# Peptides against a protein of PDB entry 3HUF, part 75

Target 1, 320 residues: chain A of PDB entry 3HUF
Amino acid sequence: MWIIEAEGDILKGKSRILFPGTYIVGRNVSDDSSHIQVISKSISKRHARFTILTPSEKDYFTGGPCEFEVKDLDTKFGTKVNEKVVGQNGDSYKEKDLKIQLGKCPFTINAYWRSMCIQFDNPEMLSQWASNLNLLGIPTGLRDSDATTHFVMNRQAGSSITVGTMYAFLKKTVIIDDSYLQYLSTVKESVIEDASLMPDALECFKNIIKNNDQFPSSPEDCINSLEGFSCAMLNTSSESHHLLELLGLRISTFMSLGDIDKELISKTDFVVLNNAVYDSEKISFPEGIFCLTIEQLWKIIIERNSRELISKEIERLKYA

## One batch from the design tools (peptide; made by RFdiffusion4, then SolubleMPNN)

Design b2_p15_6_s2 (from b2_p15_6, 4 letters changed)
Fold by OpenDDE base, seed 2:
Structure b2_p15_6_s2 (fold): chain B 320 residues (1-320), chain A 15 residues (1-15)
Amino acid sequence: as target 1 above (320 residues)
Amino acid sequence: SEDEELAKKENEEEK
């Protein structure tokens, strides 16, 4: 989201969130959803127009700002952004920090980009919320991104947390839920005058973790907790692989259960399977190897004695 | 101040 503040008292000491939209900036306008009053005798009644675009798909992956357009409204002394005079037709900016000078005013408006990119665990929730969040200047998507700051957990009553949620937690992404998104939708008007009224996502996250026994106390309790163990998994290209890497596992991959030979068994402590393969092929598991699902592994790694628990299960199968 | 005179001129030119 874009936030503006100013030097001196020209913005009355307030910070404002600028959502996607158009704003007339000047001395003789009233503060509302489309106007920014600036208190200076050196500023024209209607001095500039700010236009903030909705986020692009690229902005979700890069964490880049919504495009910020500035146009001077044919003022005597013009408008500058980052010490450069704004062109006659206006200029567009993708920098995260903008120093905006209106005419000869000695005080500048400072615009800065606060990064917020929300990943969704499922396409249905994305479809429900993406439009509203984009109108707040928040990029949204389904795929993992290095720019992701928040992850929307799917609340299914009585279900285990998804692999996406597990991975988001270990990546130290702020996990949020639909209640937080609902709260964001209500605050749009109140944050115009006070940017501090933005809901605290960290408080939402703390409440989710505290109220759900499927989470460890900290990601640090699980990161590299299985260092020195080796696993094999079916299929190379999933959040599951990255999750297992964050546990400190050495990972081998195979294409079918038939590819699990004596050599692979000799180098592997356990096999990680998806639920469908685990349930369908349980009778056909190779002898002498511990097979489990990611959800079963997660139940072990959230325990303080995860290494001892894994070791005990591996040993049990060597003597069976 | 020079700024008050400039502000007066800007207010006079926006008449």
Scores: peptide ipSAE 0.039, ipTM 0.701, DockQ to the pose 0.062
Fold by OpenDDE base, seed 5:
Structure b2_p15_6_s2 (fold): chain B 320 residues (1-320), chain A 15 residues (1-15)
Amino acid sequence: as target 1 above (320 residues)
Amino acid sequence: SEDEELAKKENEEEK
């Protein structure tokens, strides 16, 4: 999201979030959803127009800012952004930091981009929330992204957490739920005067972890916990592969259960399968190898003695 | 403050 602050008291010592939309900036406007009051004698009554665009799909993958348009409103001394005079037709900016000088005011408005990108675990929740979140200047998507800061867990009562949720946890993404999204949808009016009134996503995350026994205490409890073990997986998802890498596993890939030969078995401690393949092919599993689902593996990983548990299961099937 | 004096020297009132 865009946040503005200013040097001196020209913004009354307050920070403000700028959501996508249009703002008239000047001395004689009243702070509201479409106006920013700036207190200086060197600033015109109506000095500039700020227009913040909704996030693009690219912004979800890059963590880049919403496009920031600045137009001078035909003022005597103009407007500058990063020491450059704004053109007569206005200019658009994609920099994460903007120093905005209004006329001859010695104090600048500092606009900075705070990255917030929300990944959704399911398309239904994305479809429900994307529009509202985009109107907050928050990029949203389903696919994994290095720019992702938050992950919306699909809260199905009594179901195991998804591979996406497991991976989001291990890569230290802040996991949130629908309660946080609901709170975000209501903040527009309260944060006009003070950007610090934004809800703390870390509090939501702490509550999720505390109230769900499917999470370990920290990602560090699981990261590299299976270092030295080797697995084979069916080439099904990139997220599953990345999850197993974060566990410290050496990973081999295969295309079918028929590709699991004696050579692969000799180099592999266990085989990781998705639920569909596990359920359909359970009767056809090769002898002498431990096959499990990612969800079954996760249940072992969250235990304090995960290495001992997995070793015991490997030994049980290797010598059966 | 020195900043207030600098502000006074550069401040032309815009109308």
Scores: peptide ipSAE 0.086, ipTM 0.727, DockQ to the pose 0.040
Fold by OpenDDE base, seed 1:
Structure b2_p15_6_s2 (fold): chain B 320 residues (1-320), chain A 15 residues (1-15)
Amino acid sequence: as target 1 above (320 residues)
Amino acid sequence: SEDEELAKKENEEEK
């Protein structure tokens, strides 16, 4: 999201979130959803127009800012952005930091991009929320991205957390739920005066973890917890692979259960399977191989003695 | 002072 602040109390010492939309900036406007009052004698009554575009799909992957257009409203001394005079037709900016000077005002409006990118685990939830979140200047998507800051957990009562949720947790993405999204949708008017009134996603995240026994106390409890172990997995999802890497596992990939030869078995401690393959092939597992699902692995990893538990299961099956 | 020059610039009314 774009946040503006200013020097010399020209914004009344307040930080403001700018959502996608158009804002008239000047001395003689009243603060609302489309106006930014700036308190200086050196600025015009209506000085500039700020236009913030909705996020692009590219912005979801890059964590880049919504495009910020500045137009001077034919003022005497013009408008500058990053020490450059704004062109007569307006200019568009993709820089994360904008120093906006209105006329000869000695104090600048500082606009900065605070990255917030929300990944969804469920396409139905994305379809429900994407439009509203984009109108808040929040990029949204389904795919994993290095720019993702938040992850929407699908709450199904009585279901295990998904691999996406597990991975989001381990990569230290803030897990949120529909309650946070609902709250976020209501704050649009309240944050006009104070950007600090933006709801803290960390409080939502803490509450999710506290109320769900499927989460460890911290990602750090699980990261590299299985260092020194080796697994083999079907080449299925990138998220599953990245999850196993974050556990500190050495990973070998195979295309079919038939590719699990004696050589692979000799190099691996266990085989990680998806639920479909695990359920279909339970009867045909090679003797002496510990096979488990990611969900079964997760249940072991969240335990304080995860290494001992896995070691015991490996031993049990080697001597069976 | 820098503050006085700042204050002078602040008093230049834009139209």
Scores: peptide ipSAE 0.101, ipTM 0.737, DockQ to the pose 0.081
Fold by OpenDDE base, seed 3:
Structure b2_p15_6_s2 (fold): chain B 320 residues (1-320), chain A 15 residues (1-15)
Amino acid sequence: as target 1 above (320 residues)
Amino acid sequence: SEDEELAKKENEEEK
């Protein structure tokens, strides 16, 4: 999201969020969802127009800012952004930091981008929330992204957490729920989008972790916890692969259970399967190898003695 | 002084 601050109390010492939309900036406007009052005699009554665009699909993957357009409203001394005069037709900016000078005002408006990119675990939740979140200047998507800052956990009562949720946790993404999304929507309804009114996503995350026994206390409890072990997996899930890498596993990939030869077995401590393959192919598992699902592995990995537990299971099935 | 230049700029009314 874009946040503006200013020197010399020209914004009354307040930070303000700029959601996607159009703002008239000037001395003689009243602060509301479409106006920014700036308190200086050196600023025109109506000085500039700021236009924040909705996020692009690319912004979800890059963590780039919503496009920031500045237009001078035919003022005597013009408007500058990053020491450059704004063109007559307005200019658009994709820089994460903007120093905006209105006329001869000695104090600048500082605009900065706080990255927030929300990944959803399922398409239904994305379909429900994407439009509203985009109107907050928040990129949204389903796919993993290096720019992802938040992950929406699907609350299905009595279900195991998904691989996406497990991976989001281990990569230190802030896990949030629908309640946090509702709070974000409420903040948008405020007349003055004061940055101090933003709900704390970290507090939401802490509450989710505290109240769910499927999570360890921290990602650090699980990261590299299986260092020195080797696994094999089907080459079908990138998230599963990345999850296993974060556990410190050496990973071999195969295309079918028939590709699991004696050589692979000799180098592999266990085989990781998805639920569908595990349930359908359990009668065809190779002898002398431990096969488990990601969810079964997760139940082991969240235990304090995970290394001992996995070793016992490997030994049990190697001699059966 | 820098403060005098600041004060002078603040007193310039934009039209």
Scores: peptide ipSAE 0.080, ipTM 0.705, DockQ to the pose 0.080

Design b2_p15_6_s3 (from b2_p15_6, 5 letters changed)
Fold by OpenDDE base, seed 3:
Structure b2_p15_6_s3 (fold): chain B 320 residues (1-320), chain A 15 residues (1-15)
Amino acid sequence: as target 1 above (320 residues)
Amino acid sequence: SAEEELAKIENAKEK
C-alpha cells in the first residue's frame, strides 16, 4: 500500500494510506476518500491529482508498487516528483519512494510503498477476495512468489494443513485467514486519517499458530531440522520441493516409482510421495526404504525428536 | 504422535 507523510505539518502531522483511486490534492479540499488536504499558503486550492492504480499481476511477483500517477492541475508553479517537473499530461511512477513537491512549498509529501502481497492456497478463495484486496492496493495470487508477505490458510475443520500452508510457515510468511481479510475490508475508512490503524496481521497469525497443534512453535524449529538426510521425491510440486529444501534435505527427483532403482535407494534415506501416489501404489513400494507423504513427514518434523525418529526408521529398514 | 505416524507407515508396507 502507498503511505504518505510530510514534514512541516502540511499533512497535519499524520500519515495516510492511499488506496487505489483518485485523489484531489490541495489547500482548499477536505480530507476524505478522494481528497487530500495540504496545509500551506504556497499550495494551490486544487493543486494536483494523484491516481493510484490497482495492482498488476506483475506486482504480485515483484512486490512492486501500484502505479502512482501525478497530474498537476495547471498550477502556477507546477508539481515535482523526485525533483523532476511533472509533465503537462501527468506522469506515472513505479518507484517505491516518491518525493512530491507541490509548487514552491518548502515541505514535500513523501510517499513510500509498504509491500503487502497475499498468496491464496486455493482458487476459490482467491476468486472471492481478490477484487476487494486489489481495491486496497494489495496484490494477490495463487503461485509461490518471493514477494509474498501473507498467506491465506483455508479453514477446513478437522483437515490437515496443506503443503502450501506448511511451506508458507517455514518461509516465514504471515499466515492469515478469512477473518483477517474481512477485518481488512472494514477498516478502509478509518485508516484514511491514521495509517497506524492498519490491522496487524501478526496478531491473526499468532492466534492461528497458538490454536492449531499442527504448527510447530516457530519456523526455526523445523528449518534445517533434517540436515544431513537425503530424500527422493516425485517431481510434482515446486512447493513440495522448496519445503523439503527448507528442512535441509538433499533431494533427488524421480518421475515414477519405477525410476527408484538400487542406486537411488543406496543414496536416499526415504521417499516422499504425494497422497495420490502413496494411496494408489502402497503395494509397490521399494524394499529397503520407507515411503511417506509430506503430511506424514510434517507430523514427524514438528516433534522435538524428529531426527531420532527418522534415524531409527532408517536403521530398522537397513537390517530388515 | 510422530511415533504413531511411523507405526502407520510401517504397517502400510507390510500389507
Scores: peptide ipSAE 0.036, ipTM 0.598, DockQ to the pose 0.005
Fold by OpenDDE base, seed 5:
Structure b2_p15_6_s3 (fold): chain B 320 residues (1-320), chain A 15 residues (1-15)
Amino acid sequence: as target 1 above (320 residues)
Amino acid sequence: SAEEELAKIENAKEK
């Protein structure tokens, strides 16, 4: 989201979030959803127009800002952004930091991009929330991205957490739920006067973890917890592979259960399968190695004695 | 528990 602050109390000592939309900026306007009052004798009654675009798909992957357009409203002394005069037709900016000078005002408006990118675990929730979140200047998507700051968990009561949720947790992404999204959607008007009124996602996250026994106490309890073990997995999802890497596993990939030969078994401690393959192929599992799902593995790794449990099972099957 | 999950994995091979 774009946040503006200013020197010399020209914004009355307040910060403001700028959502996607159009704003008239000047001395003789009243603060609302489409106007920014700036208090200086050196600023025109109506001085500039700011237009913030909705986020692009690219912005979700890069964590880049919504495009910021500035137009001078034919003022005597013009408008500058980062010491450059704004062109007659306006200019667009993709920098994360903008110093906006209105006319001869000695104080600048400082605009900065606060990165917030929300990944969704399922397409249904994305479809429900994407439009509203994009109108807040928040990029949204389904795929893993290095720019993701938040992850929306699907609350199905009594279901195991998804691989996406597990991976988001281990990546130290802030896990949120629909309650946070609902709250975020309602504060849009209140943050006009004070940007600090933006809801704290970390409080939501702490509550989710506290109230769900399927989470470990911290990501650090699980990261590299299986260092020294080796697994084989079907070439299914990159997310599953990355999750197993974060556990410290050496990973081998195969295309079918039929590719699991004696050589692979000798080099592998266990086989990780998705639920569909596990359920359909359980009768045909190779001898001398155990097969498990990621969800089963997760239930083991959240325990304090996870390494001992896995070691005992490996020994039982390899030396039986 | 993790022990219960391991027991389920074992039982899946014996069937």
Scores: peptide ipSAE 0.037, ipTM 0.611, DockQ to the pose 0.005
Fold by OpenDDE base, seed 1:
Structure b2_p15_6_s3 (fold): chain B 320 residues (1-320), chain A 15 residues (1-15)
Amino acid sequence: as target 1 above (320 residues)
Amino acid sequence: SAEEELAKIENAKEK
């Protein structure tokens, strides 16, 4: 989201969130959802128009800011952004830091971008929430992104957590749920009506983890927990690969179980399969090595003695 | 502050 602050108390010593929308900026406007009052004799009554666009798809992947448009409202001394005069028709900015000078005011409005990007595990949930979140200036998507800050877990009662959720947890993304999205949906225009009604996202996350036995106490309990082991990964997602890497596994990627010869078996501790391949190919698993799904592996990893459990299984199958 | 409000919303990666 965009935040503005200003030097010299021209914003009354207050910072302000700017959601996507249009704002008239000037000395003689009243602060509301579409106006920003700036207190300076050097600023016109109506000086500039700020327009913040909704996030683009690219912004989800980059964590880039919503486009910030500035137009001077035909003022005597114009408007500058980052020391450059705003063009007659207005200019658009994608920088994460904007120093906005209104006329000859010696103090600038500083606009800075704080990145929030929400990944969804479920396309239906994305479809439900994306529009509302985009109106808050929050990029949303389904695919993994380095820019992702939050992850929406689909709470299906009695289901195992997804690989996406597992990976989001291990990469220290804040996992949130529908309750948090509902809270965000109450954020209208420029006013958070009651931020006290719901915990912050971190508190929400803590509560999710605390109340779900499918999670370890922390990501650190699992990160590199399988260091020294090697696996062959067959027909899994990119997220699955990254998940296994975060566990400290050495990974060999294969397209078919037929690619696993005796040499590979000798160098590999176990084979990781997606659920579909596991179920369909169970009868054709290589001898002398155990195959498991990511979900099965996760159930082992969340145990305190995960290394011992895996070691015992490897020993059992290599020496049987 | 907007920052406090954002912190409640975003839980920025800076921690």
Scores: peptide ipSAE 0.021, ipTM 0.485, DockQ to the pose 0.019
Fold by OpenDDE base, seed 2:
Order: sequence, then structure tokens, then C-alpha cells
Structure b2_p15_6_s3 (fold): chain B 320 residues (1-320), chain A 15 residues (1-15)
Amino acid sequence: as target 1 above (320 residues)
Amino acid sequence: SAEEELAKIENAKEK
């Protein structure tokens, strides 16, 4: 989201969030959803127009800012952004930091981009929330992105957490739920005058982790916890692969159980399957190796003695 | 527990 602050109390010592929309900036306007009052004798009654665009799809992957347009409203002394005079037709900016000078005012308005990108675990929730979040200037998507700051977990009571949620946790992404999104949707008007009223997603995350026994105490407890072990991965997602990598596993990928020969079994500690293959192919599992799902593996990994548990199972099968 | 989960994995091979 865009946040503005200013020197010399020209914004009354307050920071303000600029959601997508249009703002008239001047000395003789009243602060509201479409106006920003600036307190200086050097500023015109109506001085500039700021226009914040909704996020693009590219912004979700890059973490780039919503486009910021500045137009001077035919003032005597003009408007500058980053020491450059704004063109007569207005100029658009994609920089994360903007120093906006209104006329001869000795104090600048500083606009800065606070990165927030929300990944969704399922398309249904994305469809429900994307429009509202985009109107807050928050990029949204389904696919993994290096720019992702938050991950929306779907609360299904009594269900195991998804591979996406597991991976988001290990990547140290802030996991949030629908309750946070509901709250976020209500604060839009209250944060106009005080950006500090934005709800703390990290506090929401802490509460989710504390109240759900399916999460370990920290990502650090699980990252590289299986270093030195090797697995064969069959018919699993890319997210599953990345999850297993974060556990420190050496991974071999296969298309079918028939690809697992005696040589591979001798070099592999266990086989990871998706739920569908695990349930359908139980009778055809290779001898001398154990097969498990990501969900089963996760339940082991969240325990402090996970490495010992896996080692004991490998040993049991070598001597059986 | 993880031990209970391992036991379920073992029992799934015998069925």
C-alpha cells in the first residue's frame, strides 16, 4: 500500500494510507476519502491530483507498487516529484519512494510503498476476496511468488492443513485467515487519518499458530530437520517438491511406482506419495521401503524427535 | 502423535 507522510507538520503530523483512487491535494480541501489537506501558505487551494491505480498481475510477482499518478492543477509554481517538474498532462511513477514538492513549500510529502502481497490457497477464496483487496492496493494471486508476504489459510475445522499452508509456513510467510481479511475490509475508513490503525497480521498469525496443533513452534524447528535423508517423490506437486527441499531432503522424482527398482530402493530412505496414489496403490508398494504422504510426513516433522522417528522406521524395514 | 502416525503407516501395509 502507499503511505504518505510529510515534514514540517504540513500533514498535521499524521501518516495516511492512499488506497487506489483519486485525491485532490491542497490547502483549502477537507480530509476525506478523495481529499488531502496540506497546511502551508505556499500551497495552492487545490494544488495537485494524486491517482493511485489498482495493482496489476505483474505487481503480485514483483512486489512493485501500484502506479502513482501526479498531476499539477495549473498552479503558479507547479509540482515536483523526485526533484523533477511534473509534466502538464501529469506523470506516472513506479518508484517505491516519491518526494513530492508542492509549489515553493520547503517541506515535502514523502510517499513510500509498503509491500503487501497476499497469496491464496484456493481459487474460491481468491474469487471472493481479490476485488476487495485490490481496492486496498494489495496484489493477490494463487501461484507462489517471491513477493508474497501473506498467505491465506482456509479454515476447515478438523481437516489437515494443505501442502500450500505447510510450505508458506516454512518460507516464513505470514499466515492469515478469513477473519483477518474480514477485519481488514472494515478498517478502510478508519485508517485514512492514521495508518497505524492497520490491523497487525503478525498478531493474527501468532494466534493461528498457537491455537492449531498442526503447526510446529517455529519454521526453524523444521527447516533442514531431515538433512542427510533421501526420498523418492511420486506424482506430487511442485509445492511438495519445494517443501521437501526446505526439510533438507535429497529428492528423486518419478512418474510411477514401477520406476522404483532395487538399486533406487537401496539409496532411498522413503517414498513420498500424493493421497490419491497412496490410497489406490497400497497393495503395490515396493518391498523394503516405506511409503507415506506429505500429510503423514508433516505430522512426523512437527515433532522434536522427527529425525529419530524416521531413522527407526528405516532401520526396522532394513532388518525385516 | 508422530508415533501413532507411524503405527498407522505400518498398519496400512498389512491391509
Scores: peptide ipSAE 0.037, ipTM 0.612, DockQ to the pose 0.005

Design b2_p15_6_s4 (from b2_p15_6, 5 letters changed)
Fold by OpenDDE base, seed 3:
Order: sequence, then structure tokens, then C-alpha cells
Structure b2_p15_6_s4 (fold): chain B 320 residues (1-320), chain A 15 residues (1-15)
Amino acid sequence: as target 1 above (320 residues)
Amino acid sequence: SEDDELAKKENEEEK
């Protein structure tokens, strides 16, 4: 989201969120969803127009800002952004930090981008929320992204957490729920887009973790917890692969259970399977190898003695 | 400053 601040009390010492939309900026406008009052004698009654675009699909992957357009409203002294005069037709900016000078005002409006990209675990939830969140200037998607800051947990009562949720947790993404999304939606309805009114996602996250025994106390409890162990997995799950890497596992990939030869078994402590393969092929598992699902592995790794637990299971199946 | 006087004049002309 874009946030504006200014020195010299020209914004009354307040930080304001700018959602996607158009704003008239000037001395003789009233603060609302389409106007920004700036208190300076050196600023025209209607000085500039700010237009913030909705996020692009690219912005979800890059964490880049919503495009910020500035147009001078034919003022005598013009408008500058980052010491450059705004062109007659307006200019567009993708920089994360903008110093906006209105005319001869000695104080600049400082606009800065706070990156927020929300990943969803399922397409249904994305379809429900994407439009509203995009109108807040929040990129949304399903795929993993290095720019992802927040992850929406799918709350199905009585289900295990998904691989996506596990991975989001370990990569230190802030896990959020529908309640937080609802709060975000209400912030836009507030006439005063004060940045201080933004709900704390970290508090939501803390509450989710505290109330769910499927989470360890911290990501650090699990990161590299299985260092020194080796696993094999099917090549079909990138997210599962990244999850296992964060556990510190050495990973070998195979295409089918038939590719699990004596050499692979000799180098592998256990095989990680998805639920479908585990359930269908459990009768065909190679002798002398420990096979488990990601969810079964997760139940082990959240325990304080995870290394001992997994070692015991490996030993039990080597001698069975 | 001269700039403050110019800004004052502009504010009077835009009134």
C-alpha cells in the first residue's frame, strides 16, 4: 500500500494510506476518499492529481508498488517528483519512495510503498477476496512468490493444515485468516484513511498459532531440524520440495515408486509421498524403507524430539 | 523570502 507523510505539519502530522483511486491534492480541498488537503500557503487550491492504479499480476511476483501517477493541475510553479518536474501530461512512477514537491512549498510529501502481497491456499478464497484486496492496492495470487508477505490459511474444521500453510509458516510468511481479510475490507470504508487504523496482521498470526496445536512455537523450531537426514520424493511438488529443503533435508527425486532401487534406498533415510500415492501404493512399498506423507512428517517435526522420533521410525522399518 | 512573497501574491490572485 502507498503511505504518504509530510514534514512541516502540511498533512497535520498524519500518515495517510492511499488506496487505488484518484485524489485531488491541494490547499482548498477537504480530506476524503478522493481529496488530500495540504496545508501550505505555497500550494494552489487544487494543485495536483494523484492516481494510484490497482496492482498488476507482475506486482504479486515482484512486490512492486501500484503505479503512482502524478499530474500537475496547471499550477504556476508546477509539481516535482524526486527533484524532477512532472511532465505536462503527467508522469507515472514505480519507485517505492517518492518525494513530491508541490510548487514552492519547502516541505515535501513523502510517499512510500509498504509491500503487502497475499497468497491464498485455494482458488475459491482467492475468487472471493481478490477484487476487494486489489482495490486496497494488495496483489493477490495462488502461486508461491518471493514477494508474498501474507498467507491466507484455509480453515476447514478438523482438517490438517495444508502443505502450503506449512511452507508459508516455515518461510516466515504472516499467516492470516478470513477475520483479518474482513478487517482489511472495513478499513477502506473509513473516511479517514489513517495508516494507524490498519489492523495488525501479526496479532492475527499470533492468535492463529496460539490456538492451533498443528503449529510449532516458531519457524526456527523446525528450520534445519532434520539436517543430516536424506529423503526421496516424487518430482511433482515444488512446494513440498521447498518445504523439505527448509527442514534441512537432502532430497533425491524420483518419477515413480519403481525407480526406487537399492542405490536410492542405501542413500535415503525415508521416502516422502503425497496422500494419494501413499494410500494407493502402500501395499507396493519397497522393503526396508520408511515411507510417510508430508502430513505425517509434519506431525513428527513439530515435536521437540523430532530427530529421535524419525530415527526410531527409520530403525523400526529397516529391521522389519 | 522572495519566494514567500511570490507565493503570497499567487494566493491573492487565486482567491
Scores: peptide ipSAE 0.019, ipTM 0.589, DockQ to the pose 0.059
Fold by OpenDDE base, seed 5:
Structure b2_p15_6_s4 (fold): chain B 320 residues (1-320), chain A 15 residues (1-15)
Amino acid sequence: as target 1 above (320 residues)
Amino acid sequence: SEDDELAKKENEEEK
């Protein structure tokens, strides 16, 4: 989201979030959803127009800002952004930091981009929330991205957490739920005067972890917990591969269960399968190899003695 | 926009 602050108390010592939309900026406007009052004798009554676009799909992957358009409203001394005069037709900016000078005002408005990118695990939830979140200047998507800051867990009571949720947790992404999204939808009016009134997603995350026994106390409890073990997996999902890498596993990939030869078995401690393959092929598993799902693996790795538990299961099946 | 025209007039009156 875009946040503005200013030097010399020209914004009355307040920070403000700018959501996608159009703002008239000047001395003789009243602060509301479409106006920004700036208090200086050197600023015109109506000085500039700020237009913030909704996030692009690219912004979800890059964590880049919503496009920020500045137009001078035919003022005597113009408007500058990053020491450059704004063009007569207005200019658009994609920089994360903007120093906006209105006319001869000795103090600048500082606009900065606070990255917030929300990944959804469930396409139905994305479809439900994407429009509202985009109107808050929050990029949204389904695919894994290095720019993601938050992950929406689908709150199905009594279901196992998804691979996406497991991976988001290990990546130290802030896991949120529908309650946080609902709260974000109500904040738009309160943050006009004070950007610090944005909901703390970390509090939501702490509550999720505390109230769900499927999470360890921290990602650090699981990261590299299986260092020194080797697994094989079907080349089914990139998220599953990255999850297993974060556990410290050496990973081999195969295309079918028929590719699991004696050589692969000799180098592999266990095989990780998705639920569909596990359920369909359970009768045809190769002898002498431990096969499990990611969800079964997760139940082991959240235990304090995960290495001992896995070692026992490997030994049990190697000598069976 | 109507706002741009209004702003232009107001800025001309302040000059």
Scores: peptide ipSAE 0.018, ipTM 0.604, DockQ to the pose 0.837
Fold by OpenDDE base, seed 4:
Structure b2_p15_6_s4 (fold): chain B 320 residues (1-320), chain A 15 residues (1-15)
Amino acid sequence: as target 1 above (320 residues)
Amino acid sequence: SEDDELAKKENEEEK
């Protein structure tokens, strides 16, 4: 999201979130959803127009800002952004930090991009929330992104957490839920005067972890917890692979259980399967190897004695 | 936009 602050109390010492939309900026406007009052005698009554675009799909992957357009409203002294005069037709900016000077005002409006990219675990929730979040200047998507700051967990009561949720947790992404999104949707008016009124996602995250026994106390409890072990992965999910890497596993990827020969069994501690393969092929599992799902693995790794538990299962099958 | 026209007019009155 774009946040503006200003020096010299020209914004009354307040920070403001700028959502996608158009804003008239000047001395003689009233603060509302489309106007930004700037208190200076050195600026015009109506000085500039700011237009913030909705996030692009690219912005979700890069964590780049919503495009920020600035137009001078035919003022005597013009408008500058980053010491450059704004062109007659306006200019568009993709920099994360903008110093906006209105005319000869000695104080600048400082616009900065607060990175917030929300990944969704399922397409249904994305479909429900994406439009509203995009109107807040928040990029949204389903796919893993290095720019992801928040992850929306699907609250299905009584279901195991998904691989996406597990991975998001280990990546130290702030896990949020629909309650946070609901709260976030209500702040649009209140944050006009005070950007600090944005809801704390970390509080939501802490509450999720506290109230769900499927999470360890911290990602650090699980990261590299299986260092030194080797697995064969029968899964096409990239998130599954990355999850296993974060556990410190040496991973071999295979397409079929038939690819697991005696040599591989000798070098592999266990086989990780998706649920569909596990359920369908359970009868045909290779003898002498521990096969489990990612969800079963997760249940082990969240235990305090995860290494001992896995070692015990491996030994049980090697000597059987 | 109407806002652009108003802004121009106001800025012309201040010149």
Scores: peptide ipSAE 0.018, ipTM 0.607, DockQ to the pose 0.809
Fold by OpenDDE base, seed 2:
Structure b2_p15_6_s4 (fold): chain B 320 residues (1-320), chain A 15 residues (1-15)
Amino acid sequence: as target 1 above (320 residues)
Amino acid sequence: SEDDELAKKENEEEK
């Protein structure tokens, strides 16, 4: 989201969130959803127009800002952005920090991009929320992104957390839920006067983790917890692969159980299967190897003695 | 100040 603040109390000492939309900036406008009052004798009644575009698909992957357009409204002394005069037709900016000078005003408006990029685990929830979040200047998507700051957990009562949620947790992404999205939808008008009224996603995250026994106390308790073990991974997603890598596992990937020979079994501590393969092919599992699902592995990993638990299961199958 | 007179003139020309 774009935030503006200014020197010399020309914004009345307030920080404002600028959502996608158009704003008239000047001395003789009233603060609202489309106007920014600037208190200086050196500023025209209507001095500039700010236009913030909605997020692009590229912004979701890069964490780039919504495009910020500045137009001077034919003022005597013009408008500058980052010490450059704004052109007659206006200019567009993709920098994360903008120093905006209105005419001869000795104080600048500082615009800065606060990164917030929300990944969804469920396409139906993305379809429901994406439009509203984009109107807040928040990029949204389904695919993993290095720019992702927040991850929306699907709350299904009595279900295990998804691999996406597990991976988001280990990546130290802030996990949020639908309750946080609902709260975000209500703050739009209140944050015009005070940008600090944005809800704290970290507090939401702490509450999710505290109230759900499927999470460990911290990602650090799980990261590299299985260092030195090796697994074979069958018919799994790329996200499952990255999750297993964060556990410190050596991973071999296979398309079918038939690809696992006796030599591989001798070098592999366990096999990770998706739920469909685990349920359908349980009768055809190779002898002498521990097979489990990612959800079964997660239940072991969240325990403080995860290494001992896995070692006991591996040993149990060598003597069976 | 000269700037106060300029700001007054700009306010009068926008009338």
Scores: peptide ipSAE 0.017, ipTM 0.581, DockQ to the pose 0.070

